# Peptides against a protein of PDB entry 6TME, part 283

Target 1, 324 residues: chain A of PDB entry 6TME
Amino acid sequence: NRLKRAYIALQAWKKAFYSDPFNTAANWVGPDVCSYKGVFCAPALDDPSVLVVAGIDLNHADIAGYLPPELGLLTDVALFHVNSNRFCGVIPKSLSKLTLMYEFDVSNNRFVGPFPTVALSWPSLKFLDIRYNDFEGKLPPEIFDKDLDAIFLNNNRFESTIPETIGKSTASVVTFAHNKFSGCIPKTIGQMKNLNEIVFIGNNLSGCLPNEIGSLNNVTVFDASSNGFVGSLPSTLSGLANVEQMDFSYNKFTGFVTDNICKLPKLSNFTFSYNFFNGEAQSCVPGSSQEKQFDDTSNCLQNRPNQKSAKECLPVVSRPVDCS
Target 2, 324 residues: chain A of PDB entry 6TME as posed
Amino acid sequence: NRLKRAYIALQAWKKAFYSDPFNTAANWVGPDVCSYKGVFCAPALDDPSVLVVAGIDLNHADIFGYLPPELGLLTDVALFHVNSNRFCGVIPKSLSKLTLMYEFDVSNNRFVGPFPTVALSWPSLKFLDIRYNDFEGKLPPEIFDKDLDAIFLNNNRFESTIPETIGKSTASVVTFAHNKFSGCIPKTIGQMKNLNEIVFIGNNLSGCLPNEIGSLNNVTVFDASSNGFVGSLPSTLSGLANVEQMDFSYNKFTGFVTDNICKLPKLSNFTFSYNFFNGEAQSCVPGSSQEKQFDDTSNCLQNRPNQKSAKECLPVVSRPVDCS

## One batch from the design tools (peptide; made by RFdiffusion4, then SolubleMPNN)

Design b2_p27_1_s1 (from b2_p27_1, 18 letters changed)
Fold by OpenDDE base, seed 4:
Structure b2_p27_1_s1 (fold): chain B 324 residues (1-324), chain A 27 residues (1-27)
Amino acid sequence: as target 1 above (324 residues)
Amino acid sequence: MKEIKYSKTELELREKLRKELEALYSG
């Protein structure tokens, strides 16, 4: 019965393929769905004597098509990996029936529309990868209420502000990069207790960095480059005891880059280029350390190479934004 | 198709999740 439903779903999906250049679905014939390429069966969790479709892996198949509603019949699927294809359209709401969903990877496709809210309906979801698509609109705040380990949102068309609920996230890695997010980073960011890597690259974020970033003591990667941040770097950044990669380049930061930041114990790379910093500690100077790599290019630093002209610096440096 | 980069954390996480799922189905 369960495999019969799977058969219906998979045949509907095959029919929804516009192009299958590697003939991935060539053997998708007959009722034995467990023999289908990219389909993986396992004993059902509720009844070990029953074989069910537990996983789909069509990664890198370059398949063009869409996801039909019949995929909702794959109620036993825990792993759904279809990255690096050319699937288009929207994620079907019928996937809400896949209550065992654990890993959902639809990255590197051509999906459009708003955030796939069906992902919010999966109670056991741990891994969400929707990067490299054309999803748009607002990010639902509820995404960070889920017990996710990884959230990949980068390279989409998301806009509006980052939800305040971000502080509730249990994710170790979150990517916002290359979207159209705007506004400030929420102060609640400091409450992300499991955060290791967070990337904000290439958005329209602005304002001052919240002091609460310094509370992210487990963070190893913090990249806020290519935004519109202003003001000085928070002094509380000295609390990033485990940060290895830090990038604030291509913003509008001003002020002094302090020893407390550049002497962070695990810091390997610190890039603060293409800002309006008017001073840096000796420990921040590129070449000052054999263990650390710094980039201070294109700031307003005196006696350093490759800096902005006085004409470019003076209007900005003379009017620093007060973040206090 | 776009290039997907995996961080060290991501790879470790995927392995962890895979093992967890395997354990669930094996038990």
Scores: peptide ipSAE 0.079, ipTM 0.749, DockQ to the pose 0.882
Fold by OpenDDE base, seed 3:
Structure b2_p27_1_s1 (fold): chain B 324 residues (1-324), chain A 27 residues (1-27)
Amino acid sequence: as target 1 above (324 residues)
Amino acid sequence: MKEIKYSKTELELREKLRKELEALYSG
């Protein structure tokens, strides 16, 4: 019965394919769904004697189509990976029936609409990848209440502020890059105790960086480049004991880049170019270290190459934003 | 199609999760 439901679902999906250039679904014929390419069966968790569809992997199949509501019949699916296709439309609400969902990857498709809130209904979800789509609107704050290990949101059309609930996230990797997020980074960010990588690249974020960033002692990658951040770098950044890649480029930062930041023990690459910094410690100077790479290009630094003109610098440097 | 680049951390995480899931279904 469970496989019969799966058959119905998969046949409906096949019918929803507009293009299957690699003929991935060519063998999607007959009741033996476990033999379907990209379909993986396993013993049911509730009854090991029953075989069920536990996973879908259609990654890189370049399939054009949509996700029909009949996919909700795949109630035993824990892995749903359909990245790098040309699926369009919205994520069906019927997927709420997939209560075993563990990894959901619909990245690199043509999905549209608001954040797929159906993802919030999955109690066991650990991996959410919806990047490289056209999802839009606000990010539900509840996303960070979930016990996710990874949250990939980059390259979408999400707007509004980053929810304060971000601090509740247990994710090790979170990407916000290339959206339309605005406002400040929440101070609660410092509470992300498992965070290793966080990327804010290419949004419309602004304000001062919260001091609490310095509490992210497990972070190895922190990229806040290409935003509208202002003020000085928080002195608390000296607390980033494990940061390897740090990028603050293409913002409106001012002030002095200190030794405490540039001498971070694990720092490998620190890019603070295209800002309005008016000073840097010797340890921050590109070429000053063999182990570390720095980029101080296009700031307001004295006696450094490739800096902004006085005309460009003076209006900003003379009126630094006070973040205190 | 956009190229997806995975970081080292991401790859490690994916592998970890995959193993966890496998263990789940293996009993």
Scores: peptide ipSAE 0.328, ipTM 0.863, DockQ to the pose 0.843
Fold by OpenDDE base, seed 1:
Structure b2_p27_1_s1 (fold): chain B 324 residues (1-324), chain A 27 residues (1-27)
Amino acid sequence: as target 1 above (324 residues)
Amino acid sequence: MKEIKYSKTELELREKLRKELEALYSG
């Protein structure tokens, strides 16, 4: 039966633990898997008279080990949360059998290898959190074709370009931060109509920001700091009617920071420090508003404190990048 | 290992998803 399969899976997993500091699996004994700590049972969707393992929650258990292939026997699991452990290795392909997967959180572990493509096989997946691991390689374009609500990829070793398919994503939150992504932000980004938060912090992204960013009317957080972006800020950023937090710091931006950006109606914090901006509107000056916080440090602004030297600015400012 | 902090949006999303899933299994 289903619980018997679950028993096999869970016992295999217990054997795969190298360390269990909090003795989380101490009661993982016997066939009554529904009594196991961190294991949650519910009536099966296809047969309410049958009890199945529907969820795993081992968050913050500090367990060292790996995910054995026998976990594929947990075919009824919709919630798999193993956040903040010390699991290593790869995500087993056998998890493709978990066709009800809805929330998958393996964040803050020591997983390695390429993007876990098994996640693409789950038709009902809504929440994918693989941040704070050691995943590497290219991001499969297909990830954004899925009907996901959240995609957390930050703090990994992903590289290459951000797929053009990003525009197809229905996610409200997407994080790319602290990877090795390169290239330009795809113009298709403007098609992310459900997007609330997007973070690009600390990558190797470059080029001009696409004008289409201004179409993200639902975005509340836009952080593109610590990259290699060039050119002027798109004038279309005035369309970010709901943006609250915006950060373009630590790039190579040039040009003038306009009133239309700094006077955005919901803007709370706007950081554009450590660039090569050569002008800013009065509304962008730190201290100009009690309701908004600005940081213009280390640019090429005249009559402002803590700016770059002329020697540093002139070579860049004199050669503005045309993003048109 | 780093402690993860969740944004307001993320928390709201998690709650939404949880409710949806609960509804699915309770129905």
Scores: peptide ipSAE 0.291, ipTM 0.862, DockQ to the pose 0.834
Fold by OpenDDE base, seed 5:
Structure b2_p27_1_s1 (fold): chain B 324 residues (1-324), chain A 27 residues (1-27)
Amino acid sequence: as target 1 above (324 residues)
Amino acid sequence: MKEIKYSKTELELREKLRKELEALYSG
C-alpha cells in the first residue's frame, strides 16, 4: 500500500518533467518503484516486513520540471536530494506529510517564492540545503528554533533582517551569503554553541559587529565580507581560538587591526582588505608570517602599498563610528 | 547551474548524518 502511494507520486513527478536529458526516469515504469533510478527503498521503521521508499537522489540529473503536490504521498522519505537540476516553482505544502524528513537538499535549482515553510513542519530535519535558488522574502525566525545541524541559504533573494533567534541554533554550518539581508548581526550570535562555519558574504548587512562574536569558540570559518559594516573590529575577536579563515574585506571598517587578532593561534587566512583601517599591528602585515596569510589591500594604512588616497580616507577616518 | 563546493566541515557533517540514518534503519 505504501509502495502504491509511492508509485502514484513518482508517476506524477515523471509527468511533471519538462526535460530529462540523461533519461534518468526512463526506467520509471511499472509498480516496482524500488527499481527506479534514484529511488531507494528500505524496511519501514514501524514495520520491518514492509519495504518503503526511504530516499530520493536525483542529484546532477539536469531535470527540468516542477514538484507536484502528489510528492506528499512519499510519506516514508527521509532523504530528499535533488541537487543541481532545473526544477522550478514552489516547494509543495503537501510535503508536510513527510514527517521522517532528515536531509532536504533542493539546492542549485530554480525554485521561487517565499521561504519554504513546510521545512519547519519536519520534526526530525537535520540538514537543510536550499542554496542557489530564487527564494525571496524574510527568513522565518522559527528556522533557528529547529534542531538543525546545517542551514544553507546562500545565493537566493532573501531580504529583511537576520532573526534574533539565531542564537538558539545548534547548527555547525550556516550560510547567508549572496542574499539581500539587511540590518545588524544579532548579539545573540554568540550563543551558537556548535557553530563551526558562518558566512555572510555579499549582503546589505550594516552596523557594528557585535562583541559577542568573540564567544564563538568553535568557529573555524567566519566570513563577513562584502557588506556595509562600520566601526572597529571587536577586541573580543581575540577569543576565536579555533578560527582558521576570517574575512572582513569590502566593508567600511575603521580603526586599528590589533595584534591580538592577527596572532590567533589557528588563524591561517585573514583578509581585511577594502576597508578604511588606519593602522595595523606588525603581526598583521602580509609576509610577516610563513604560517599565516594576510591581505591589507585598499585601506588607509601608512607606508603600505595599494592603499586608498588621502582624499578617500579622510572623510571616513576622521569620523569613526562609535560602537560603544 | 553553479558548481557547489563543500567545506571540510560540511563533508564531515554529511558523513555523520548518513551514518546516523543508516544506523536508524539497521536497528
Scores: peptide ipSAE 0.294, ipTM 0.864, DockQ to the pose 0.842

Design b2_p27_1_s2 (from b2_p27_1, 17 letters changed)
Fold by OpenDDE base, seed 1:
Structure b2_p27_1_s2 (fold): chain B 324 residues (1-324), chain A 27 residues (1-27)
Amino acid sequence: as target 1 above (324 residues)
Amino acid sequence: SRKIVLSKTELELRKKLKEELEALYNG
């Protein structure tokens, strides 16, 4: 029966624990898996008279160990939350059998290997959090074909370019921060119709920002700081009607920061420090507004404090990148 | 382990998703 399979899986998992500092699995004894700490049962969707393991929540348990393949026996699990542990190894491919997977959170662990492609096999997945691990390699383009509401990829070792399929994503939140992504932001980004927050912080992204960013009408947070972006800020950024937090700091941007950007109606914080901007509108000057916060530090602005030297600025400012 | 900071949007989304899932199993 289903609970028997769950028992096998959970006992295998317990055996895979190297350390359980809080004794989370201390009561993982006997066939009554529904009484296990962190295990949640519910009536099966296909048969309400049958009780099944529907969820796992071992968040913040600081458990050291790995995920054994026997976890594939938990075929009724829709919620799998094991963040803030010390699980290592790879995500078992056997988890493909968990066809009801709805939320998968393995964030803040020590997982390694390529992107866990098993996540792509789950037809009903809505939430994917794999941040703060050691996943590496290319991001599969298919991830954005999934009907996900949130995609958290930050603080890993992902590399290569961001797939152009990003425009197909229906996610409201996507994080790429603190990886090794390179190349340009795809122009298809403007097609992300449900996007509220997107974070590119601390990658190796480069090139010009695509004009299509301005089509992100629902975006409230746009952070592209700590990359290698060049050129001027797209004039189309004036279309970000709902942006509240915007950060372009620590790049190689040039040109003029326009009034149309700084006067965005919902803008609360706009950081464009540590670039090579050679001009800014009065509305962009820190202190110009009580409602908005600006940071123009370490640019090539005239008559502003804490700017780069002429020696640093001239070589870059004199050779503007044409993004047209 | 590093502390994970959740955005406002993330929290709201998580709440919504949880509620939806609960509705599926309990409804």
Scores: peptide ipSAE 0.018, ipTM 0.571, DockQ to the pose 0.882
Fold by OpenDDE base, seed 4:
Structure b2_p27_1_s2 (fold): chain B 324 residues (1-324), chain A 27 residues (1-27)
Amino acid sequence: as target 1 above (324 residues)
Amino acid sequence: SRKIVLSKTELELRKKLKEELEALYNG
């Protein structure tokens, strides 16, 4: 029966624990798996008279170990949350059998290897959190074909370019931060119709920002700081009607920061420090508004404090990148 | 453990998750 399979899986997992400092699995004894700490049972969707393991929550258990292939026997699991542990190795391919997977959180662990492609096999997946691991390689384009509400990829070792399929994503929040992504932001980004928050912090992204960013009318947080972006800010950014937090700091931007950007109606914080901007509208000046906070530090602005020297500015400002 | 930065959306999702887990446990 299903609970017997779950018992086999959970006992195999317990055996795969190297350390359980809080004795989380201490009561993982006997056939009554529904009484196990962190294991949640519910009536099966296909047969309400049958009790099945529907959820796992081992968040913040600081467990060291790995995920054994026997976890594939937990075929009724829809919620799998094991963040803030010390699990290592790879995500087992056997998890493809968990066809009801809805929320998968393995964040803040020690997982390695390429992107866990098994996540792509789950037809009903809505939440994917794999941040704060050591996943590496390229991001599969198919990830954005999934009907996900949230995609957390930050603090890994992902490299290569961001797939153009990003425009197909229905996610409200996507994090790329603190990886090794390179290349340009795809123009298809403007097609992310449900996007509220997107973070690119601390990658190796470059090129000009696509004009299509201005089509993200639902975005409230846009952070592209600590990359290698060049050129001027797109004038189409005036279309970000709901943006509250915007950060372009620590790039190689040039040109003029316009009123149309700084006067965005919902803008609360706009940081464009540590670039090579050579002008800004009065509305962009820190202190010009009580409702908005600006940071223009370390640019090439005249008559502003804490700017780069002429020696640093002249070579860059005199050779602006044409993004047209 | 590593510090996890939470977005507004993430907070909402985690709240929902908690509610769902509680419902599974108590249902």
Scores: peptide ipSAE 0.017, ipTM 0.567, DockQ to the pose 0.454; fails the geometry check
Fold by OpenDDE base, seed 5:
Structure b2_p27_1_s2 (fold): chain B 324 residues (1-324), chain A 27 residues (1-27)
Amino acid sequence: as target 1 above (324 residues)
Amino acid sequence: SRKIVLSKTELELRKKLKEELEALYNG
């Protein structure tokens, strides 16, 4: 039966533990898997008379080990939450059998290998959190074809370009931060109709920001700091009617920071420090507003404190990148 | 373990997850 399969899976997993500091699996003994700590049972969707393992919650258990292929026997699991452990290895392809997967959180572990493409096989997946691992390689374009509410990819080793399919995403939150992504932000970004928060912090992204960013009228957080972006800020950023936090710091931006950006109606924090901006509107000056916080540190601004030297500014400011 | 920054949306999703787990636990 289904519980017997679950028993096999869970016992295999217990055997795959190298360390269990909190003795989380101490009671993982016997056939009554529904009594196991961190294991949650519910009536099966296809047969309410049958009890099945529907959820796993091992968050913050600090367990060292790996995910054995036998976990594929947990075919009724819809919630898999094992963040803040020390699991290593790869995500088993056998998890493709978990067709009811709804929320998958393996964040803050030691997983390695390429993007876990098994996640793409789950038709009902809504939440994907794989951040704070050591996943590497290319991000599959197909991830953005899925109807996900949130995509957390930050603090990994992903490289290559961001797929153009990003515009197809229905996610409200997407994090790319602290990876090795390169290239330009795709112009299709403006098509992300449900986007509220997006972060690109600490990658190798470059080129000009696409004008289409201004179409993200629902975005509240936009952070592109610590990259290699060049050129002027798009004038279309004035369209970000709901942006509250915006960060362009630690790039190679040039040009003038305009009133239209700094006077955005819901803007609370705007950081554009450590660039090569050579001018800013009065509304962008730190201290100009009690409601908004600005940081213009380490640019090429005249009559402002803590700016770059002329020697550092001239080579860049005199050769502005044309983004048109 | 590393500090995880939670977005507003993430918090909402986590709450939903918690509720679902509680429902599973309690029947």
Scores: peptide ipSAE 0.019, ipTM 0.583, DockQ to the pose 0.450
Fold by OpenDDE base, seed 3:
Structure b2_p27_1_s2 (fold): chain B 324 residues (1-324), chain A 27 residues (1-27)
Amino acid sequence: as target 1 above (324 residues)
Amino acid sequence: SRKIVLSKTELELRKKLKEELEALYNG
């Protein structure tokens, strides 16, 4: 019965394909769904003698189509990978029936609509990749209440502020890049104890960086470039003992870039170009280290090449934002 | 068409997750 349901679901999906350039679904014929290309079966968790559809992998198939509601019949699926296709529409709410969902990757498609809240209904979800789509609206705060190991949201149309619940996240990798997020980074960010990589690139974020960023002891990549951040870099950034890649470029930061930041022990690349910094420590100067790469281009630094003009700098530097 | 760049961490995470799931189903 379970494989029959899977058959119904997969046949409905095949019918929902507008284009299958690689003929991926060419062998999707007959009741033996376990032989279908991209369909993986495994023993059921509740009965090892029963074979069920446990995984879908259609990555890089360039399939055009949509996800029909009948996919909700794939109740045993734990891995759903349809990366790099041309699927459009919305994620069906019927997928709430897939209670074993563990890894959900619909990245690099043409999905639209609000955040797929059905993902929040999956109790065992560990990996969520919805990047490179056209999802829009607010990010539901509840996403960070889940025990996700990775959250990929970049290259969408998400708006509004980043939820304060971010501090509850146990994810090691979180991407917000290339959306329309606004407001400040929540102070609760420092509570992300498992965080290794976080990127905020290319949003409308603003305000001062919270001091609590310095509590991210496990972070190796921190990229806040191409936003509207203001003020000085928090002194607490000296606490980023494991940061390797750090980028604050293309913001409106002011003040002095300190030794404590540039001498971080694992720092490999630190880019703070295209800001309004008016001073930097010697350790921050590009070329000062063989092991570290720095970029201080287009700031308000004295005696450095490729800096902003006084005309550009004075209005900003003379009115520093107090983040205290 | 958009190219997705995978970090080292991401790759490791995916591998781990898949292995765990496989163990769950095959155990």
Scores: peptide ipSAE 0.018, ipTM 0.570, DockQ to the pose 0.881

